# Designs tried in a protein design run: peptides against a protein of PDB entry 4CIC. Part 204

Target 1, 148 residues: chain A of PDB entry 4CIC
Amino acid sequence: KVSTKGHYGVQAMFDLAQHFGEGPVSLKSIAERQGLSEPYLEQLIAVLRKAGLVKSVRGAQGGYILAREPRDIKVGDIIRVLEGPIAPVESVSQDDPEHSLKFDFSVTKSVWEKVKKSIEEVLDSITLADMLKDAEEAQMAQGYMYYI
Target 2, 147 residues: chain B of PDB entry 4CIC
Amino acid sequence: KVSTKGHYGVQAMFDLAQHFGEGPVSLKSIAERQGLSEPYLEQLIAVLRKAGLVKSVRGAQGGYILAREPRDIKVGDIIRVLEGPIAPVESVSQDDPEHSLKFDFSVTKSVWEKVKKSIEEVLDSITLADMLKDAEEAQMAQGYMYY

## One batch from the design tools (peptide; made by RFdiffusion4, then SolubleMPNN)

Design b2_p27_3_s2 (from b2_p27_3, 19 letters changed)
Fold by OpenDDE base, seed 1:
Structure b2_p27_3_s2 (fold): chain B 148 residues (1-148), chain C 147 residues (1-147), chain A 27 residues (1-27)
Amino acid sequence: as target 1 above (148 residues)
Amino acid sequence: as target 2 above (147 residues)
Amino acid sequence: SEEEKKEEELKKKLEELKKKEALEREL
């Protein structure tokens, strides 16, 4: 599962991709368009900036931009930055060391590794540029439905 | 992500698959072999039984058996019974109705639907029979390392 | 909750980043 943080992080990065080449975007404008709280978005952007996916621009028209072209940012890169490695199973709370998954049957582990690999392959196959294209195609399809 | 409940459910169902055709298995024996608490396993088995994946056998040699052959039970079936539909994103706590994912941008939703479909395809491609075969192959490989 | 702990860790990281940015502005 992708966390709410991962979901909103992809959403914020997609907003920055839609404005790529137009200059810096304010956190306020991203928050308004994406239905996010500005303080929450500030936290997300800080992590994304530290990872080198976003750049801060200073000045009167200050804000944030993508640090790379949309084609060079995978959804998987965003998720790994925000959540860490894709874990197919929720980490059993380490609190009971005796009930450590001692019986990590190699077979059950193999099932979860297959799930992990499949998620990674999907998320690493989708770039922000692919998402931009999908959005444009969806807008065109909506435009055609209003003319029919 | 698969929950701990889903993980242990697959583990318990796999234990029952390993004993398929040998008769009823006690919850105690499953719990001991799988490193699960018996009360926790009882809750899991109750759900799996209600869904028709497990049968209870009564009597002096009472216990549980798979309700179907291992080849007829997908890992995806076990997960869907224990966790419900595969959700690629953790449900945003419904507590703030104003911060409902109103901006469910069709595009971001499409990304998560692709992830969901991929998980479903993997979990629906693996049966308990496939897991039994993988276990047998792993045991053979270990046996060959000791000679 | 574990979510609250993650939110607190995120807040702490944000405060540390703000401190670093403040220090980089004084230099």
Scores: peptide ipSAE 0.021, ipTM 0.752, DockQ to the pose 0.012
Fold by OpenDDE base, seed 4:
Structure b2_p27_3_s2 (fold): chain B 148 residues (1-148), chain C 147 residues (1-147), chain A 27 residues (1-27)
Amino acid sequence: as target 1 above (148 residues)
Amino acid sequence: as target 2 above (147 residues)
Amino acid sequence: SEEEKKEEELKKKLEELKKKEALEREL
């Protein structure tokens, strides 16, 4: 499962993609539009900045921008930065020694590796540019329903 | 992510598949082979039995069997029984109103729906019979490395 | 600094959230 952190990270990055080329966006404005707490967003943005997906701009119109074009940022890149490697199974916390049985059962492992690969393929096939296009198409479709 | 419950459920079902046609298997023997606690396995088997994936056999050789042939049980069926619908995003518990996924943002939702569909397609493409075949092929390959 | 204290408090809250999420997974 994608964590809340991954989900909100994708939302924040998508907000920055929608404003790409318009200049720096304030954390406050992103937080308001995406329904995120500003302190939580600060933490997400700090991680994304350290990973080189976001740039900080200083000045009177200070804020954040995408560090790359929307077409050059995959959803998979955002998830890997925020959550690390895609793990299809929850890591059994080592703290329950009864459940920490690293049964490296080769066959069950292969099932989860197939799931992992499939998730990676999907997330690496979707860019922020694809998400922008999907949003535009959805707005056009809604616009047509109001004119009928 | 698949929970520990889903993972161990697949292991237990695979153990029953390996013994399919040999008669009832005891929970103790499954627990020993799969490295599960017997009480935990009892809970898993109870759910799988209620879902009609496993049958209980009574008698001196009492235990559990698959309710269907290994080819008729998908990994996806096991996961859906144990975990419910495949959810690609962790449900933010309603208890943090500040972090409730209230934003049904259509575009981000569509990304997760694509992930969900992809997971479902993979898990529904793998049967216990496919897992048995993969295990046999792996054993054959290991046997050839020792010669 | 006060900023470092806020960062540590936020880190603690994130760890508490992770612990709650882990506890909710055990349920």
Scores: peptide ipSAE 0.017, ipTM 0.754, DockQ to the pose 0.015
Fold by OpenDDE base, seed 5:
Structure b2_p27_3_s2 (fold): chain B 148 residues (1-148), chain C 147 residues (1-147), chain A 27 residues (1-27)
Amino acid sequence: as target 1 above (148 residues)
Amino acid sequence: as target 2 above (147 residues)
Amino acid sequence: SEEEKKEEELKKKLEELKKKEALEREL
């Protein structure tokens, strides 16, 4: 599962993608649009900035921008930065006693590794640019429904 | 993410699959082989039994068996029984204030729906019979490395 | 029954573990 942190991180990065090329966006404006608390968003942005996905701009019109083009940022990159490596299973305490049949453990582990790989493939196949395109297509579809 | 409950549930079901056709297996023996506590396993088995994936056998050689053949039980079925529907995101409180741009929410939601679908496809593609086969292949491969 | 009490205690421990896991994910 993606945590709430991962979900809101993707929302914040998507908001920055929508404003890409318009200059720096304030945390306040992102928080208002995405329904996030400003303090929570500040923590998310600090992590994303440290990872080099976001840049801080200083000045009277200061704020944040994407550090890369939307096409060069995968959803998987955002999730890995915020949550670390994709773990398909919650950490089974490594204290599984040495006496668990190592073999059965290996087969069940392989199932979870297949799930992990599948999640990684999906998240690495989606860029912020793909999300922008999907947004534009959905707006166009809604616009057509209001004119009919 | 699959919870510890889902993980151990799959392990317990796989243990029952390894003994399928040999008769009922005691919870104690499953717990010992899988490194699980017997009380925890009893709770897992109770849920799996209620869902009709496991049967209880009464008597001196009483215990549990798979209710279906290993080929007719998907990993996805086990996970859905133990955890419910696969949710790709932890429940974002529905109290996202009405003022979140509904549109941005829709696009992010579509990403998570793609992840959900992918997880479901993987888990529904793997049966307990596939896991048994993978176990046999891995044992054979280990046997060949020692000669 | 003492068994029912153990089942309730174990259910409570599972709920506490779920709460702890949920809290650790919010961190």
Scores: peptide ipSAE 0.027, ipTM 0.763, DockQ to the pose 0.013; fails the geometry check
Fold by OpenDDE base, seed 3:
Structure b2_p27_3_s2 (fold): chain B 148 residues (1-148), chain C 147 residues (1-147), chain A 27 residues (1-27)
Amino acid sequence: as target 1 above (148 residues)
Amino acid sequence: as target 2 above (147 residues)
Amino acid sequence: SEEEKKEEELKKKLEELKKKEALEREL
């Protein structure tokens, strides 16, 4: 499962992709458009900035931009930055060593590794540019539905 | 992510698959082999039984068996029974309706639906029989490493 | 709150990324 952090991170990055080439976007404007709390978005953007996915621009028209073109940012890159490696199974908290997922069961481990690989393949196959294209196609399709 | 419940459920079902055709297996024996607490396993087995994946056998040699052949039980079936529908994103607790994941963002929703579909395809492609075969192949490979 | 936990996790991740960047500069 992708956490809410991963989900909101992808939303924030997609908002920045929609404004790519238009200059810096304020956190406030992203928060308003994406329905995120500004303090939460500040923390997300701080992580994304430190990972080199986002750049901060200083000045009166300061804000954030994508650090790379939308085609050069995979959804998988965003998720790995925010959540770390894709874990197909929730880790039992290290605090119960007796219930450490004895992942030593080689066969069940292999099932989860297949799931992990499949998730990674999907998330690494989708760029922010692909998401932009899908949004444009969806808007065109909605525009056609209002004219029929 | 698969929960610990889903993971242990797959382990318990796999243990029952390994003993399929040998008769009923006690919860105690499954718990011992799989390193699970017996009370936790009782809860898992109760859910799996209610879903018709496991049968309870009564008597002196009572216990549990798979309700279907290992080939007729997908890993996806076990996960869906224990966890419900595969959700690619963790639901924000319903307790903050204002931070309800406005999944209304059609494009991000489509990404998660693709992830969901991919997970379902993988989990529905693996049966308990496939897992048994993989275990046999792994044992043979280990046997060849000791010679 | 669950939100506060998420903020703490994000702060922790920021610190981890800062450590990684520091290590990459020493190489």
Scores: peptide ipSAE 0.049, ipTM 0.767, DockQ to the pose 0.019

Design b2_p27_3_s4 (from b2_p27_3, 21 letters changed)
Fold by OpenDDE base, seed 3:
Structure b2_p27_3_s4 (fold): chain B 148 residues (1-148), chain C 147 residues (1-147), chain A 27 residues (1-27)
Amino acid sequence: as target 1 above (148 residues)
Amino acid sequence: as target 2 above (147 residues)
Amino acid sequence: SEEEEKEKKLKEELEELKKKLAKELEE
């Protein structure tokens, strides 16, 4: 499962992708468009900036831009930055050392590794450019439905 | 992500699969083999029984058995029973109605639906019989490394 | 700050959830 943090992170990055090449976007404008709180978005953007996925631009038209082209940013890259490595099983809190998921039943571990690999393959197969294309196609399809 | 409940549920069901055809297995014996608490296992088994994946046998040799053959139980069936529908995104707690993931950004939703579908396909492709076979192969491979 | 109060509330909710889960495991 993707956390709320991962979900909103992908939304924010997608918003920046939609404005790629148009110059810096303010956090306020992203927050308004994506239905996010500015403080929450500031935290997300700080992490994404530190990871080198986003750049801050200073000046009168200051804000944020993607650090790379949308085609060079995978959804998997965003998720790994925000959530860390994709874990197939929710980490049992380290606090119960006795019920450590260390019962390395090799077979059950193999099942979860297959799930992990499948998730990684999907997320690494989707770029922000792919998402932009899908959005354009969806908008065109909606536009055609209004003209019929 | 699979919850701890899903993880332990698959372990318990796999233990029952290993003893399939040998008669009823006690919760105590499953708990000991799988490193689970008996009370926790009782809760898991109650849910699995209600879903018709496990049967209780009464009597002096009472316990639990798989309700179906291992080949007829998918890992996905176990997970759906224990966790409900595979959600690709953690449900934002319903308690913050304002930050409801209702921003149905169609494109991001499509990404998560692809992830969901991929997880479902994997979990529905693995039966308890497949897991039994993998365990046997692993045991044989370990036996061959000692030679 | 309002942010510190939100973070505190989130921690309290997480601890309450952990307590509920622990109680359900002990029953």
Scores: peptide ipSAE 0.013, ipTM 0.716, DockQ to the pose 0.015
Fold by OpenDDE base, seed 5:
Structure b2_p27_3_s4 (fold): chain B 148 residues (1-148), chain C 147 residues (1-147), chain A 27 residues (1-27)
Amino acid sequence: as target 1 above (148 residues)
Amino acid sequence: as target 2 above (147 residues)
Amino acid sequence: SEEEEKEKKLKEELEELKKKLAKELEE
């Protein structure tokens, strides 16, 4: 499962992708368009900036831009930055390391590793450019439905 | 992500698969072998029994058995029973339904639907019989390393 | 204890799931 942090991080990155080439976007404008709290978005953007996925632009029209082209940012890259390694199982709290670790039967672990690999493959197959294209196609389809 | 419930449910079902055909297994024995609490396992087994994945056997040697052959139980079936539909995103708490629902941008939703489908395909491709086979292969490989 | 709180949370999640499964089987 993707956390709320991962979900909103992908939304914020997608908003920046939609404005790529138009100059810096304010956190306020992203927050308003994506239905995010500005303080929460500031925390997300700080992490994404540290990872080199976004750049801060200073000045009167300051804000944030994508640090790379939308085609060079995978959804998987965003998720790894915000959530770390994709864990297929919620970490059974390490609190009883002795009992929980012993029966990490290699077989059940292998099932979750297969799930992890599959999630990684999907998320690494989708770029922000793919998402932009899908959005354009959806808008065109809606436009055609209004012309009927 | 699979919850702790889904994880332990798969472990318990796999233990029952390892003993399939040997008769009923006590919850205590499953709990001991899988490192699970017996009260927790009782709750898991109750759900799995209601879903028809396990059967209760009554008597002095009472316990639980798989209700179907290991080849007829997918990991996906176990997860669906224990967790419900595979949600690729943790439900943003429905507490602010107005804001969270509005920007279910069709595009981000489609990404998560692709992830969901991929998880379902993987979990539906793995049976308890496949897990048993993998366990046997792992034991054989360990045996060969000792020779 | 933290263990008791985890066990309580796990029980609550299990009860919620029993309720969901009960609704889905009645449908």
Scores: peptide ipSAE 0.094, ipTM 0.743, DockQ to the pose 0.014
Fold by OpenDDE base, seed 4:
Structure b2_p27_3_s4 (fold): chain B 148 residues (1-148), chain C 147 residues (1-147), chain A 27 residues (1-27)
Amino acid sequence: as target 1 above (148 residues)
Amino acid sequence: as target 2 above (147 residues)
Amino acid sequence: SEEEEKEKKLKEELEELKKKLAKELEE
């Protein structure tokens, strides 16, 4: 399962992709459009910036931009930055190494590894550019329904 | 992500598959082999029984058996019973419908739907019989490394 | 490493913010 962090991170990155080439966007504007709290978004953006997916621009028109083109950012890249490695099973608390789900059962482990690989393949197959295209197609389809 | 409940449920069902045709197995024996607490396993088995994946057998040799052949039980069936529908995103609290992550953004929703579909396809492609075969192959491979 | 400690601290701050947000949503 993708965490709320991963979900909102993808939304924030998609917002930045929609404004790519238009210059820096403020965190406030992203927060308003995406229905995110500004403090939460600041934390997400800090992580994404450290990972080199987002760039801060200083000045009167200061804000954030994508550090790469939308086609060069996979959804999988965003998720890995925000959540770490895609884990197919919820790791029970790191704190009890003895009660950590020792995937001691090799066969059950192999099932979860197959799930992991499948998730990675899907998330690595989707770029922010693909998401932009899907959004445009959806808007066109809605526009045609209002004219019929 | 599969929950701990889903993980242990698959382990328990796999244990029952390994003993399929040998008669009923006790919860105690499953718990011991799988490293599960017996009370936790009782809860899992109760859910699996209600869903018709497991059958209780009464008597001196009482216990549990698979209700179907291992080939007729998908990992996806076990997960759906224990966790419900495969949700690609952790639903924040079910309790606040207003603050439920309204996947109001159609495009982001479509990403998670693709992930969901992919997970379902994988889990529905794996039966308990496939897991039994994989276990046998792994044991043979280990046996060959010792010779 | 100092970077791992910063990442751990950021993760802790994020979990604390999630807890605050969850609490604010329950009020």
Scores: peptide ipSAE 0.035, ipTM 0.727, DockQ to the pose 0.014
Fold by OpenDDE base, seed 1:
Structure b2_p27_3_s4 (fold): chain B 148 residues (1-148), chain C 147 residues (1-147), chain A 27 residues (1-27)
Amino acid sequence: as target 1 above (148 residues)
Amino acid sequence: as target 2 above (147 residues)
Amino acid sequence: SEEEEKEKKLKEELEELKKKLAKELEE
């Protein structure tokens, strides 16, 4: 499962991709367009910036930009930065050492590793550029529906 | 993410698959082999039984059996019974109607639907029979390392 | 590393913010 953090992180990064090449975008404008609280977005952007996916620009037209071209940012890169490694099973709180998954049968573990690999392959196959293209195609399709 | 419930449910069903054709297995024996608490396993088995994946047998040799052959039970069937539909994103508690994912941009939703589909395809491609075969192959490989 | 420690701290701050926001939504 992708957390709410991962979901909103992809939304915020996609917003920055839509404005790539237009200059810095304010956190306020991203928050308004994506339906996010500005304080939440600030923390999210701080993580993304530290990971080198986003850059801050200072000045009167200050804000944030993508640190790389949209084609060079995978959805998987965003998720790994925000959530860490894709875990197919919710980490049983390691705090119960006695009920530790001692019986992680090699076979059941292999099932979850296959799920993990499949998720990684999907998320690593989608770039922000692919998402931009899909958005453009969807807008064109909607435009054609208004003319028919 | 698969919940702990889904994980342990697959383990319990796999234990029943390993004993398929040998008769009913007690909850106690499953709990011991799988490192599960018996009360937790009882709750899991109740759900699996209600869904028709497991049958209860009554009597002195009472216990549980798979309701179908291991080849006819997908891992995806077990997960869907225990967790419901595979949700790629943690359900933001629907209880805030105002901050509802109103901005589920069609594009971001499409990303998560692709993830969902991929998970479903993997889980629906693995049966309990496939897991049994993998276990046998692993045991044989270990046996060859000891010689 | 210092970088890992800062990443851990930022993740903790974000989880705390989520907990605050969730609490504000329950009130």
Scores: peptide ipSAE 0.055, ipTM 0.723, DockQ to the pose 0.014

